Peptides against a protein of PDB entry 6IDX. Designs and how they scored, part 296

Target 1, 380 residues: chain A of PDB entry 6IDX
Amino acid sequence: KELAKLSADVTFATEFINMDGIIVLTRLVESGTKLLSHYSEMLAFTLTAFLELMDHGIVSWDMVSITFIKQIAGYVSQPMVDVSILQRSLAILESMVLNSQSLYQKIAEEITVGQLISHLQVSNQEIQTYAIALINALFLKAPEDKRQDMANAFAQKHLRSIILNHVIRGNRPIKTEMAHQLYVLQVLTFNLLEERMMTKMDPNDQAQRDIIFELRRIAFDAESDPSNAPGSGTEKRKAMYTKDYKMLGFTNHINPAMDFTQTPPGMLALDNMLYLAKVHQDTYIRIVLENSSREDKHECPFGRSAIELTKMLCEILQVGELPNEGRNDYHPMFFTHDRAFEELFGICIQLLNKTWKEMRATAEDFNKVMQVVREQITRA

## One batch from the design tools (peptide; made by RFdiffusion4, then SolubleMPNN)

Design b2_p27_1_s3 (from b2_p27_1, 12 letters changed)
Fold by OpenDDE base, seed 3:
Parts: structure tokens; C-alpha cells; sequence
Structure b2_p27_1_s3 (fold): chain B 380 residues (1-380), chain A 27 residues (1-27)
């Protein structure tokens, strides 16, 4: 207990470290001594002292043995561990992950995000915060090949649902530290959109062109029995498609793929449009057909609007920005759905279409409509 | 509290690590 208090002092820490004190503490934990196992308070103070000492940055985290890691991971995996031991163990794991890529690799083998979910299902917000902090650490240190796996783990309805129901909708107010960790998790999740946001459409990629064609099909042919594909000549089809792409509100009516070559939002806009068309087909068709039937120049160009809205949402949500230590603003809505960004897009595109009508906008008013929509989204 | 002090330090460390990881990916 006294050691744990003194270990917060840098002078004491330096002297204690010079006396190999950290090595002694690590060996005590590694040995799994019956004393430490029977006296939870003593173990909690040992882990506290270790963590406070290591937080001075005098000793490399790489000095930690695999046995120590396994012992700490063992405490995290125990269902009835003391709250203090669990908090310190989660903190030690987080610290190891953040400070060492070598330790990250070892810890990522011993602990899964699935095991950390149990620590979110508790009433103790501090434990929940440490668990999310460890998830964030694992996400931050994940190599690119594993980053998508972490993303998928977050997108797993279970983790998201648990965070929503047990953390965000818990019976207690969210503390600043939890809010920050939720913010960090959200930022790391949004950074998965960055790749698509920065991916240019390849106008020569047939698979990507087929998506644009599918948008046309859903809008204009979905009511037509797929059997009545009129076998008429390729040229009439091209001219028909140009008209359809104009009605879809693309800027380039001849080659809509060119509208997706700008980054941001690149392919992310196309992903949003396709999601809307497939998941919210009635909404998509309504928006497109309502604007395609207008002869009054008050048509809302869906394609252009979808692209610029996607870009705007990326700007508002700061997609691609790094976690900031001073921020604690998280959006609970992003924990409500696995495709929360696309759902937000679907809400915002309807808002845009409504605002366009209310303003009686023309193509010349486009930027003004977008400004009004931005203000509406940022106030919501 | 210990937890408050810990998380205050961790916020800075997370930002630093994020910055370092971003720099490594950009290199």
C-alpha cells in the first residue's frame, strides 16, 4: 500500500527502479504466490505499484515476460476477480499494448475482444472504461491486416449492442473518461471509412460500373418484370442510360463513374448510394422518381447530392482524423446500427431532399441548400 | 483518484500512439 503510493513519485520510482524493484514486483506476480492469490488487496497494490512505476517511462515495457502477460491475462479472464485487480490488470494490458508492438502481438494471442465483452456487462463504469480502453489500444496497435478484423469485431452486433445497452444506456451518467474512450472507439471506427473515402472510382472497372448500373436498374427497372429486358440495340440503350443518369442527378450523364473520381468522398459515396438503394429501396426510388418527374427545374440532383452529402458527412464526423486527447464527444447513434454511417446518410439525404423542396431550390441554389443542410445536421 | 489520473495520462498516450501509428503507415 505504501509502495503503491510512493511509486507515483518520480524520485522514489527512480530509486526503486535502480534497486531492481520492478523486477521484484514482476517476479512476485509471475510466481503466482499463494500470498498474492489469497490476499487480493496485496495483489492489487502490487499491480498498482508496478503500473505507477512503469508509467514513469524509465523502464521499457519489453522487459515484461510472457509469464507475466499470461498471469495478467489470467486475472482478466477470471469471472470473480477483485475489482481492483481487474482494473489494474486491464490497465497493465492496455499499457503493454500501447507501449510495445511486441507485447501487442503476445497479448492479441492471449486475449480476444470477445473476452473483454464480459467486462462491459458490469455496473462498474471504471471497469467498462478500462475494457474499452484496452479495445482501443488493440485497435490502435493492430497491423493493417488485423485492422479489418478489429473493425469486424466492433461491427459485430454483439459488442456494439453491449456497449449501447450496458455502457451508453446504463443507469449511470457517462463520466468524462468513458465519454473519451467511446469517442476514441468511434474515431477508430470512422477511420475504416477513410479507405473508401480516399478510393477513386476506376471508370474502367466493370464491377464498379455495374454498381452504377444497378442504381439505375433499381430506380427505373425494379417495377418492370426482369423478363422484359427489351432486346433492342446497344446504341439506343446508351442513349437511354444517358437520360437515366441525368434523371439520377449525376453530373456526368454519359459516364457517371467520373463523378466518383474525386476523393473525398470517392467510392464511399457509391457505397452509400448502393446501401440506400438496396436497404431502403422505397426511399431511394421515391427520391429518384420524384425528382425525375419534375419539369419545373426544381429537380434535386440525387447523384450529385449524394456525393456532396457523403463528403459533408465525412467532414462533420472528421473521418480520417486522429483521436484527440481533449475530445469526449461521441455519437450514441453510431452504436445503434452496424451500418450507422450509411443509415445516417439515408436520413440526411432525405433531409436534403426535403430542404431542397422547402427552399424551392434550383441547380444554382445547390451550394446554398448544402449549407442549410450542414447547419441542420450539425444542430441535430 | 488513481483511475482519473490514469485515464488522464492514457488520453495523451492514445493520441501519441495514434499519431505514431499514422506516421508509420504513411512512411
Amino acid sequence: as target 1 above (380 residues)
Amino acid sequence: SFNERYFAKRRRLQEQVAREAAAERAA
Scores: peptide ipSAE 0.558, ipTM 0.952, DockQ to the pose 0.804; fails the geometry check
Fold by OpenDDE base, seed 4:
Structure b2_p27_1_s3 (fold): chain B 380 residues (1-380), chain A 27 residues (1-27)
Amino acid sequence: as target 1 above (380 residues)
Amino acid sequence: SFNERYFAKRRRLQEQVAREAAAERAA
């Protein structure tokens, strides 16, 4: 207990470290000494002292053995009744992950995000905060190939539901520390959209062109038997498609692929359009047909609107920005759905179409409509 | 408290690690 208190002092820490005191503490934990296991309070203070000492940055985290990692992971996977041991163990793992890529690799083998879910289903907010902090650490240190796995884990209905119901909708005020960790988790999740936001469409990629064609098909051919394979389009068929792309509200109605070459929002806009067309087909068809049937110059150009709205949403949500230490603002709505960004797009595109109609807008009013919609979204 | 002090340090460290990871991706 006194050691844990004194370890917060840098002068004491320096002297204790010079006496190989940290090595002694690590060996005590590694040995799984029956003494420490029998005295939960003594173990809690040992782990506290270890953390306080390591937090001075005098000793590299890479000095930690695999046996030590396994012992700490063991306290997290088999939570003792002692809250302090669990808190300190989560904190040690988080610290290891953040401070060392080599330790991240070892810990990622021992602990999964799924195992941390149990620590979110508790009444103790500090435990929940440490668990989310560890998830954030794993996300931050994940190599690019593993980031999508982390995204998928977050997109898992179970993790999101647990965070929403046990953390956000808990019968207690959210503390500043928890609010910050939820903010960080959200930022890291939004940053997964950055790749698609910065991906230019290749106008020569047939697979990408087929998506645009599918948008046309869903809007205009939904009642027609899929048997009309796009055979070698006669000039008449090419002219027909140009008309359809104009009705879809693309800026380049001859080659709509060119509208997706601007980054941001690049391919992310096409992803949103395709999601809307497939998941909310009735809404998509309604929006397109309501605007394509107008001859009064009050048509809302869907394609252009969807692109600019996607860009606007990326700006509002600060997609691609790094976590800021001073921010604590998070959006509970993003924990309600696995495709929360695309669902938000679907809500906002309907709002845009409504606002366009209410304003009796023309193509010249486009920027004014977008400004009004931005204000509506940021106030909601 | 220990927890408050810990999380205050973690906020700074998370931001630093995020910057480092962004720099590595840009290289």
Scores: peptide ipSAE 0.557, ipTM 0.951, DockQ to the pose 0.875
Fold by OpenDDE base, seed 5:
Structure b2_p27_1_s3 (fold): chain B 380 residues (1-380), chain A 27 residues (1-27)
Amino acid sequence: as target 1 above (380 residues)
Amino acid sequence: SFNERYFAKRRRLQEQVAREAAAERAA
C-alpha cells in the first residue's frame, strides 16, 4: 500500500527503478506466488505500484515477459476476481498495447474482444471504462489487415448492443471518462469508413460495375413479371441501360461508374446504396420509382443525392479525424445497430427525398436542398 | 482518484498513439 502510494512520486520512482525494484515486482507477479494469490490486497497494491512506476515512462514496456502478460491476462479472464485486481490488470494490458507493438501482438493472441464483453456486462462503470479503453487500444494498434476483423468482431459479438444496453442504458449516469472512451470508440469505428471513402471506383473493374447493375436490377427488374421482354439486340439493351441509369439519377447516365471516381465519398456511396437496396429494398424501390415516374423537372436524382449525402455524412461525422483528448461527445444512435452508418444513410436519404418534395426542388436547387438537409441532420 | 488520474493520462496517450499510427499510414 505504501509502495503503491509512493510510486506516484517521480523521485521515489526513479530511485526505486535504479534499485531494480520494478524487476522485483515483475518477478513477484510472474511467480504467481501463493502469497500474492491468497492476499488479493497485496496483489492489487503490487499491480498498482507496477502501473504507477511504469507510467513515469522511465522504463520501456518491452521489458515485460510473456509470463507476466499471461498472468495479467489470466486475472482478466478469471470469472471471480477482486475488482481492484481486475481494474489494474485491464489498465496494465491497455498500457502494454498502447506503448508497444510487440506487446500488442502478444496480447492480441491471449485476449479477444469477445472475452472483454463480460466486463461490459457488470454494474461497475470503472471496469466498463477500462474494458472499453482496452478495446480502443487494440483498435488503435491493430495493423491494417486486422482492423476489418476488429470491425467484424463488433458485429459478430453484438458488442454495440451490449454497450447500448449495459453501459449507455445502465442505471447510472455516464461519467466523463466513460463518455470519452465511447467517443474514442465511435471515432475509431468511423475511421474504418475512411478507406472506402477514399477508394475510387475503377470503371474497368467488372465486379464493381456488376454492383451498379445489381442496383438497376433491384430497382427495375424485381417488379417485372418474368414475361417476354424479347431478346432485343445489344444496342437496345445499352440504350435501355442508359435510360435506367438516368432514372436512377446518376450524373453520368452513360457510365455511372464515373460518379464514384470522386473521393470523397468514392466507393462508400456505392456501399450505402447497395446496403439500402438489399436491406431496405421496399424503401429503395419506392424512392427510385417515385422519381423515375415523374416527367416534371421535380425529380430527385437518387444516385447523385446518395453520393452527395454520403459525402455530407462523412463531413458531419468527421470521418478520418483523430480522437481528441478534450472531446466527450458520443451518439447513442451509433450503438443501436452494427451497421449504424448505413442505417443513418437510409434514414437521411428518406429525409432528403421528403425535403426535396416539400421544397418542390429542381436540379438547380440541389445545393439548397442539401444545405437544408444538413441543418436538419445536425439539429437531430 | 487513481482512476481519474489514470484516464486523464490515457486520453493524452490515446491521442498520441492515434497520431503516430496516422503518420505511419501516410508514409
Scores: peptide ipSAE 0.555, ipTM 0.951, DockQ to the pose 0.828
Fold by OpenDDE base, seed 2:
Structure b2_p27_1_s3 (fold): chain B 380 residues (1-380), chain A 27 residues (1-27)
Amino acid sequence: as target 1 above (380 residues)
Amino acid sequence: SFNERYFAKRRRLQEQVAREAAAERAA
């Protein structure tokens, strides 16, 4: 206990480290001595002293053995462990992950996000905070090939649902530490959209062109009697599609693919449009047809609006920004749905369409409508 | 408390690690 308290002092820590004191502590943990396992208080103070000593940055985290890592991971995996031991063990793992890529690799083999979910289902907010901090550390240190796996683990309905129900909707106030870790997790999740936001459409990619064609099909062919199959002439079909792409509100009516060559929002806008068209088909068709039947210059250009709205949402949500130490703002809504960004887009595009009608907007008012919509979204 | 001190340090370290990881991806 006194050692753990004194270990917070840099002068004491330096002298204790010079006396090989930290090596003694690591060996005590590595040995799994029945003494430390039987006296939870002694182990908790040992782990506290170790962590306080290491947090001075005097000794490299790479000094720890695989046996030490396994012992710490063992304490985290035990179903009945002292709260203090669990907190210190989670903190040690988080610290190892953040400070060493080599230790990250070893820990990522020993611990899964699935095992950390159990530590989110507890009444102790500090344990929950350490568990989310460790998830965030694993996410931050994940190589590019594994980031999608971490993303998928977060997108797992289970982790998101557990965070929502046991952390966010818990019967206790969210402390600033937890709010920050939820913010970090949200930022890391939004950064998964960055790739799509920065991906330019290739106008020559047939698969991407087929998505635009599918948007047209869903809007215009789903309600059309199969008897109005576009007549056999290739030129009449091309001219017909140009009309349809105009009705969809694309800027480039001849080649809508050109509207997705600008980054941001690149392909992310097309992903949002396709999601809306497939998941909220009635809403999509209604928005498109309500505006396509208007010859009064008060048509809301859906395609252009969807692109600019996607860009605006990326700006509002700060997609691609790094976690900031001073921020603690998180959106509980993003824990309610797996495709929360696309759902937000679907809500906001309806708001945009409504605002356009209320303003009696024309194409010249486009930027003014977008500004009003931005203010509405940021106040909600 | 220990937890408060720990998380205060972790906020800074997470931001640092995020910056380092972003720099490595941009290189």
Scores: peptide ipSAE 0.554, ipTM 0.951, DockQ to the pose 0.872

Design b2_p27_1_s4 (from b2_p27_1, 17 letters changed)
Fold by OpenDDE base, seed 4:
Structure b2_p27_1_s4 (fold): chain B 380 residues (1-380), chain A 27 residues (1-27)
Amino acid sequence: as target 1 above (380 residues)
Amino acid sequence: SFDERYFSKLRKQQEKVAREAKEKKLE
């Protein structure tokens, strides 16, 4: 206990480390010797002292042994561990992951996000906070090839639902530390959209062009039997498609793919449009047809609006921005659905369409409508 | 408390690590 208190002092820490004191602490953990009276209390203070000493940055985290890592991971996986030991063990794992790429690799093999979910299903908010912090550390340190897997793990209904039900909707106020870790988790999640946001459409990619064609099909051919084979691309058919793309509100009616070459929002806008068309088909068809049937200058261009709205949402959510140490603002809405960004887009595109009608807007008012919609979204 | 001090430092460290990761991706 006294050692843990003194270890917060840099002068004491320096002297203690120079005497190989930290090595002695690591060996105590590695031994796993339960023979001592009050072993649990002693271990909790040992882990606290270890963390305080390591926090001075005098000793590299790479000094820890595999045996030490396994003991700490063991404390996290044991269901009957003391609360103080569990908190300190989660903090040690988090610190190891965050400070060392080599330790990240070792820890990622020993622990799963599934094991950490059990620590979110508790009444102790500090344990929950350390568990989310460890998830955030694993996310931050994941190699690029595994980031999408971590994303998918977060997008897993189970982790999301547990955070929503046991953390956000818990019977207690969210502390600042928890709010910050939830904010960080959201920032990291939104940054997964950055790749799509910065991906330009290739106008020569047939698969991407087929998505635009599918948007047209869903909007205009929903009643027509798919039996009309894509017959010979006669000029009449090309002219018909140009009319359809105009009715969809694309800026480039001849080649709508060109509207997705600007980054941001790039392909992310097309992803949102396709999601809306497939998941909320009735809403999509309604929005498109309400504006396509207008011969007046008051048509809301869906395609252009969807692109600019996607860009605006990326700006509002700060997609691609770094987590800020001073922020603790998180959006509970993003824990309510697996495709929360696309669902938000679907809500906001309806709001945009409504606002356009209410303002009796023309194409010249487009930027004004977008500004009003921005204010509405930011105040919600 | 220990936890408050730990999380205060953690916030700074997370921002630092995120910055370093972004810088490495841009190189």
Scores: peptide ipSAE 0.567, ipTM 0.950, DockQ to the pose 0.839
Fold by OpenDDE base, seed 1:
Order: C-alpha cells, then structure tokens, then sequence
Structure b2_p27_1_s4 (fold): chain B 380 residues (1-380), chain A 27 residues (1-27)
C-alpha cells in the first residue's frame, strides 16, 4: 500500500527501479502464489505500484515476460476476481497494448473481444471504462489488414448491443471518462470509412460501373430479371441509360462514374447509394421516381445530392480525424445499428429530399438546401 | 485519484498513438 503511493513519486520510482524493484513486483505476479494471507489485497497494491512505476517511462514495457502477460490475462478472464485486481489488470493490458507492438501481438492472442464483453455487463462503470479503453488500444494497435475485422467485431450486434444497453442506456449517468472512451471508439470506427471516402472511382472498372447500373435497374426496372447483363447495351440502350442517369440526378449523366472521381467522398457515396437501394429499396425508388417525374425544374438531383450529403456527413462526423484528448462527445445512434453510417445517410437523404420540396428549390438553390440540411443535422 | 491520473495520461497516449499510426499509413 505504501509502495503504491510512493511509486507515484518520480524520485522514489527512479531509485526503486534502479534497485530492480519492478522485476521483484513482476515476479510476485508471475508466481501466482495464493498462499499468502491477504493475497488479493497485496496483489491489488502490487499491480497499482507496477502501473505507477511504469507510468514514469523509465522502463520499457517490453521487459514483461509472457508469464506475466498470461497471469494478467488470467485475472481478466476469471469471474471471481477482486474489483481492484480486475481494474488494474485491464489497465496493465491496455498500457501494454498501447505502448508495445510486440505486447499487442501477444495480448491479442490471449484475450478475445468476447472476454472483454463480459466486463461491459457489470454495474461498475470504471471496469466498463477500462474494458473499452483496452478495446480502443487493440483497435489503435491493430495492423491495417486486421482493423476492418476488429471493426466488424465491434459492429457485431452483440458488442454494440451490450455497449448500448449496459453502458449508454445504463441506470446511471455516463461519467466524462466513459464518454471520452466511447468517443474514441466512435472516431476509430469512422476512420474505417476514410479508405472508401478517399477511393476514387475508376471509370474504366466494369465492376464499379455495374454498381451504377444496378442503381438504375433498381430505380427503373424493379420488375426486370437481373439476367440482362449491363454490358450488351446497343447505342439505343446507351442513350436510354443516359436519360436514366439524368433522372437519377447525376451531374455527368453520360458517364456517372465521373461523379465519383472526386475525393472526398469518392466511393463511399456509391456505397451509401447502393445500401439505400438494396436495404431501403422502397424509399430509394420513391425518392428517385418522385423527382424523375417532375417537369417543373424543382427536381431534387438524387445522385448529386447523395454525393454531397455523403461528403457533408464525413465533415460533420470528422471522418479521418484523430481522436482528441479533450473531446467526450459521442453519438449514441451509432451504437443502434451495425451499418449506422449508411442508415444515417438514409435518414438524411430523406430529410434533404423533404427540405428541397419545402423550399421549392431548383438546381440553383442546391448549396442553400445543403446548408439548411447541415443545420438540421447538426441540431438533431 | 489513481484512475483520474491514469485516464488523463491515457487520453494523451491514445491521441499520440493514433497520430503515429496515421503518419505510418501515409509513408
């Protein structure tokens, strides 16, 4: 207990470290010897002292043994562990993951997201906060190729539902620290959209062009069998498609692929449009056909609107920005659905279409409509 | 408290690590 308090002092820490004190503490943890009277209390203070000592940055985190990691991971995995031991163990794991790529690899093998989920289902908000902090550390340190898999794991209905029901909708106020960790998790999740946001469409890529054609098919040929391969279009079909792309509200109705060459929002806009068309088909068809049948110059250009709305949402949600230490603002809505960004797009595109009608807008009013929609989204 | 000190440092470290990760992706 006194050691844990003294370990916060840099002078004491330096001297204790020089005496191999950290090594002694690590060996105590590694031994796992429960034979000592008050072992749990002693262990809690040992782990606290270890963290305070390591926080001075004098000793590399890489000094810890695999046995130490396994013991700490064991405390996190055991259901009947003292609250203090659990909190300090989560903090140690988080610190190891955050400070060492080598330790990240070892810990990622020992700890599953499923084990961390159990620590979100508790009444202790501090434990929940440490668990989310560890999730955030794992996300931050994940290789690029694994980040999407982690995001998918976080987007898993189970983790999302548990965060929503046990953390966000808990019977207690969310503390500032939990709000910050939820904010960080959200930022890291939104940063996965950055790749698509910065991906330019290749106008020569047939697979990408087929997505645009699928948008046309869903809007205008809803009863037609998908067996008509888009590639066999005679000149009359090309002219027909040009008309359809104009009705869809693309800026380049001859080659709609050119509208997706601008980054941001690049391919992310096309992803949103396709999601809307497939998941909310009735809403998509209604929006497109309602504007395509107008002859009064009050048509809302869906394609252009979808692109600019996607860009606007990326700006509002700060896609590709780094987590800020001072922020604690998170959007609970993003924990309500697995495809929360695309669902938000679907809500906002309907809002845009409504606002366009209410304003009796023309193509010249486009920027004004977008500004009004921005204000509506940011106030909600 | 210990927790307050820990989380205060953690916030700074998370931002730092996120920055370093972004910089490495741009290289």
Amino acid sequence: as target 1 above (380 residues)
Amino acid sequence: SFDERYFSKLRKQQEKVAREAKEKKLE
Scores: peptide ipSAE 0.568, ipTM 0.950, DockQ to the pose 0.897
Fold by OpenDDE base, seed 5:
Structure b2_p27_1_s4 (fold): chain B 380 residues (1-380), chain A 27 residues (1-27)
Amino acid sequence: as target 1 above (380 residues)
Amino acid sequence: SFDERYFSKLRKQQEKVAREAKEKKLE
């Protein structure tokens, strides 16, 4: 206890480290010797002292042995661990992951996100905060190829629902530190959209063009009997599709693929449109048909609106921005659905369509409508 | 408290690591 307190002092820490004191502490953890009276209390203070000593940055985290890592990981994986030991062990793991790529690799092999979920289901907010911090550290240190897997794991209904129900909707106020870690997690999750946001559509890619065609099919062929024989000449089909793409509200109704060549939002807009069309088909069809049946200048251009809305949402959510140390603003809504961004898009596109009607907007009012919608989204 | 000190430093470190990761991706 006294050592843990004194270890916060840099002068003491320096002297203690020079006396190989930190090595002694690591060996105590490595030994796992339960034979000592008050072992749990002693271990908790040992881990605290270790963290305080390491926090001075005098000693590299790379000095830590694999045996030490396994012991710490063991404390996190054990169902019946002292709260203080668990809290300090999570903090140590987080620090190891964050400070060392070598330690990240070792820890990522020893600890799964599934094991960390159990530490989110507790009444101790500090434990929950350290668990989310460790998830954030793992996310930050993950190689790019594994980040999507972590995102998918985060998007897993289980982790998301647990954070929502046990952290966000807990019977206690969210502390600033937890709010910050939730913010960081949100930022890291949104940054996965950056790739799609910056991906240009290739107008020559048939697979991507087939997605646009699928949007047309879902909107217009759901009511049309498939009986229109495949035999109408290629030119009549092209002319028909051009009309349909105009009705869909694409800016380039001749080649809608060109509307997705601008980054941001690139292919992310197409992903949102396709998600809406497949998951919320009735809503999609309603929006498209309601605007396509209007012979008046008050038609809301769905395609253009979807693209600009996706871009606006990326701006509002700061997709691709770094986590800021001073921010603690997180959106609980993003923990309510696995595909929260696409669901938000689906809500916002309906809001846009409603706002367009209420304003009796024309194509000239497009920017004004978008500004009003932006204000509505940012106030919600 | 220990936790307050820890998390205060953690915020800075997370931002730093995020920056380093972004810079490395741009190279």
Scores: peptide ipSAE 0.567, ipTM 0.950, DockQ to the pose 0.888
Fold by OpenDDE base, seed 2:
Structure b2_p27_1_s4 (fold): chain B 380 residues (1-380), chain A 27 residues (1-27)
Amino acid sequence: as target 1 above (380 residues)
Amino acid sequence: SFDERYFSKLRKQQEKVAREAKEKKLE
């Protein structure tokens, strides 16, 4: 206990480390010997002292043995009664993951996100906060190729639902530290949209063009079998499609693929449009057909609106921004659905279409409508 | 408290690591 308090002092820590004191503490953990009276209390103080000593940055985290890692992982994976041991063990794992890529690899093999879910289901908010901090550390240190897998694990209905129900909708106020860790988790999740936001459509890619054709098919010929999609763009077919792409509200009626070459929002806008068309087909068809049948110049250009709205949402949500140490603002809505960004787009595109009608807007009013919609979204 | 000190440092470290990861991706 006294050692744990003194270990917070840099002068004491330096002297204690020079005396190989930290090595002694690691060996105590590695031994796993439960034979001592007051083992749990001693272990809790040992782990606290270890963390305080390591926090001075005098000793590299790479000094820890695989046996030490396994013992700490064991304390997190086993049902332990001692809250202090669990909190300190989560903190040690988080610190190891965050400070060392080599330790990240070892820990990622020993601990699954599934094991951390159990620590989110508890009534102790500090444990929940340490568990989310560890998830955030794993997310931050994940290789780019595995970052999507971590995102998919977060998008897994189970983790999202548990955070929503046990953390956000808990019977207690959310503390500032938990709010910050939820904010960090959201920032990391939104940053996965950055790749699609910065991906330009290739106008020569037939597979990408077929997605735009599918949007046309769903809007104007929803009963037609996609197998009868007239494949080759004969001139007559191109002329027919030009009319349909105008009715869809694309800026480039001849080649709508050109509307998705601007980044941001690039392909992310097409993803949102396709999601709306497939998941909310009735809403999509309604929005398109209500505007395609108008000859009164009050048509809302769906394609252009969808692109600019996607860009606006990326700006509002700060997609691609880094987590800020001072922020604690998180959006509970993003824990309610697996595809929460696309669902938000679907709500906002309906709001845009409504606002366009209420304003009796024309194409010249487009920027004014977008400004009003931005104000509505940011106030909600 | 220990937890307050820990989380205060954690916030700074998370931001730092996120920045380093972004910079490395841009190289």
Scores: peptide ipSAE 0.564, ipTM 0.950, DockQ to the pose 0.878

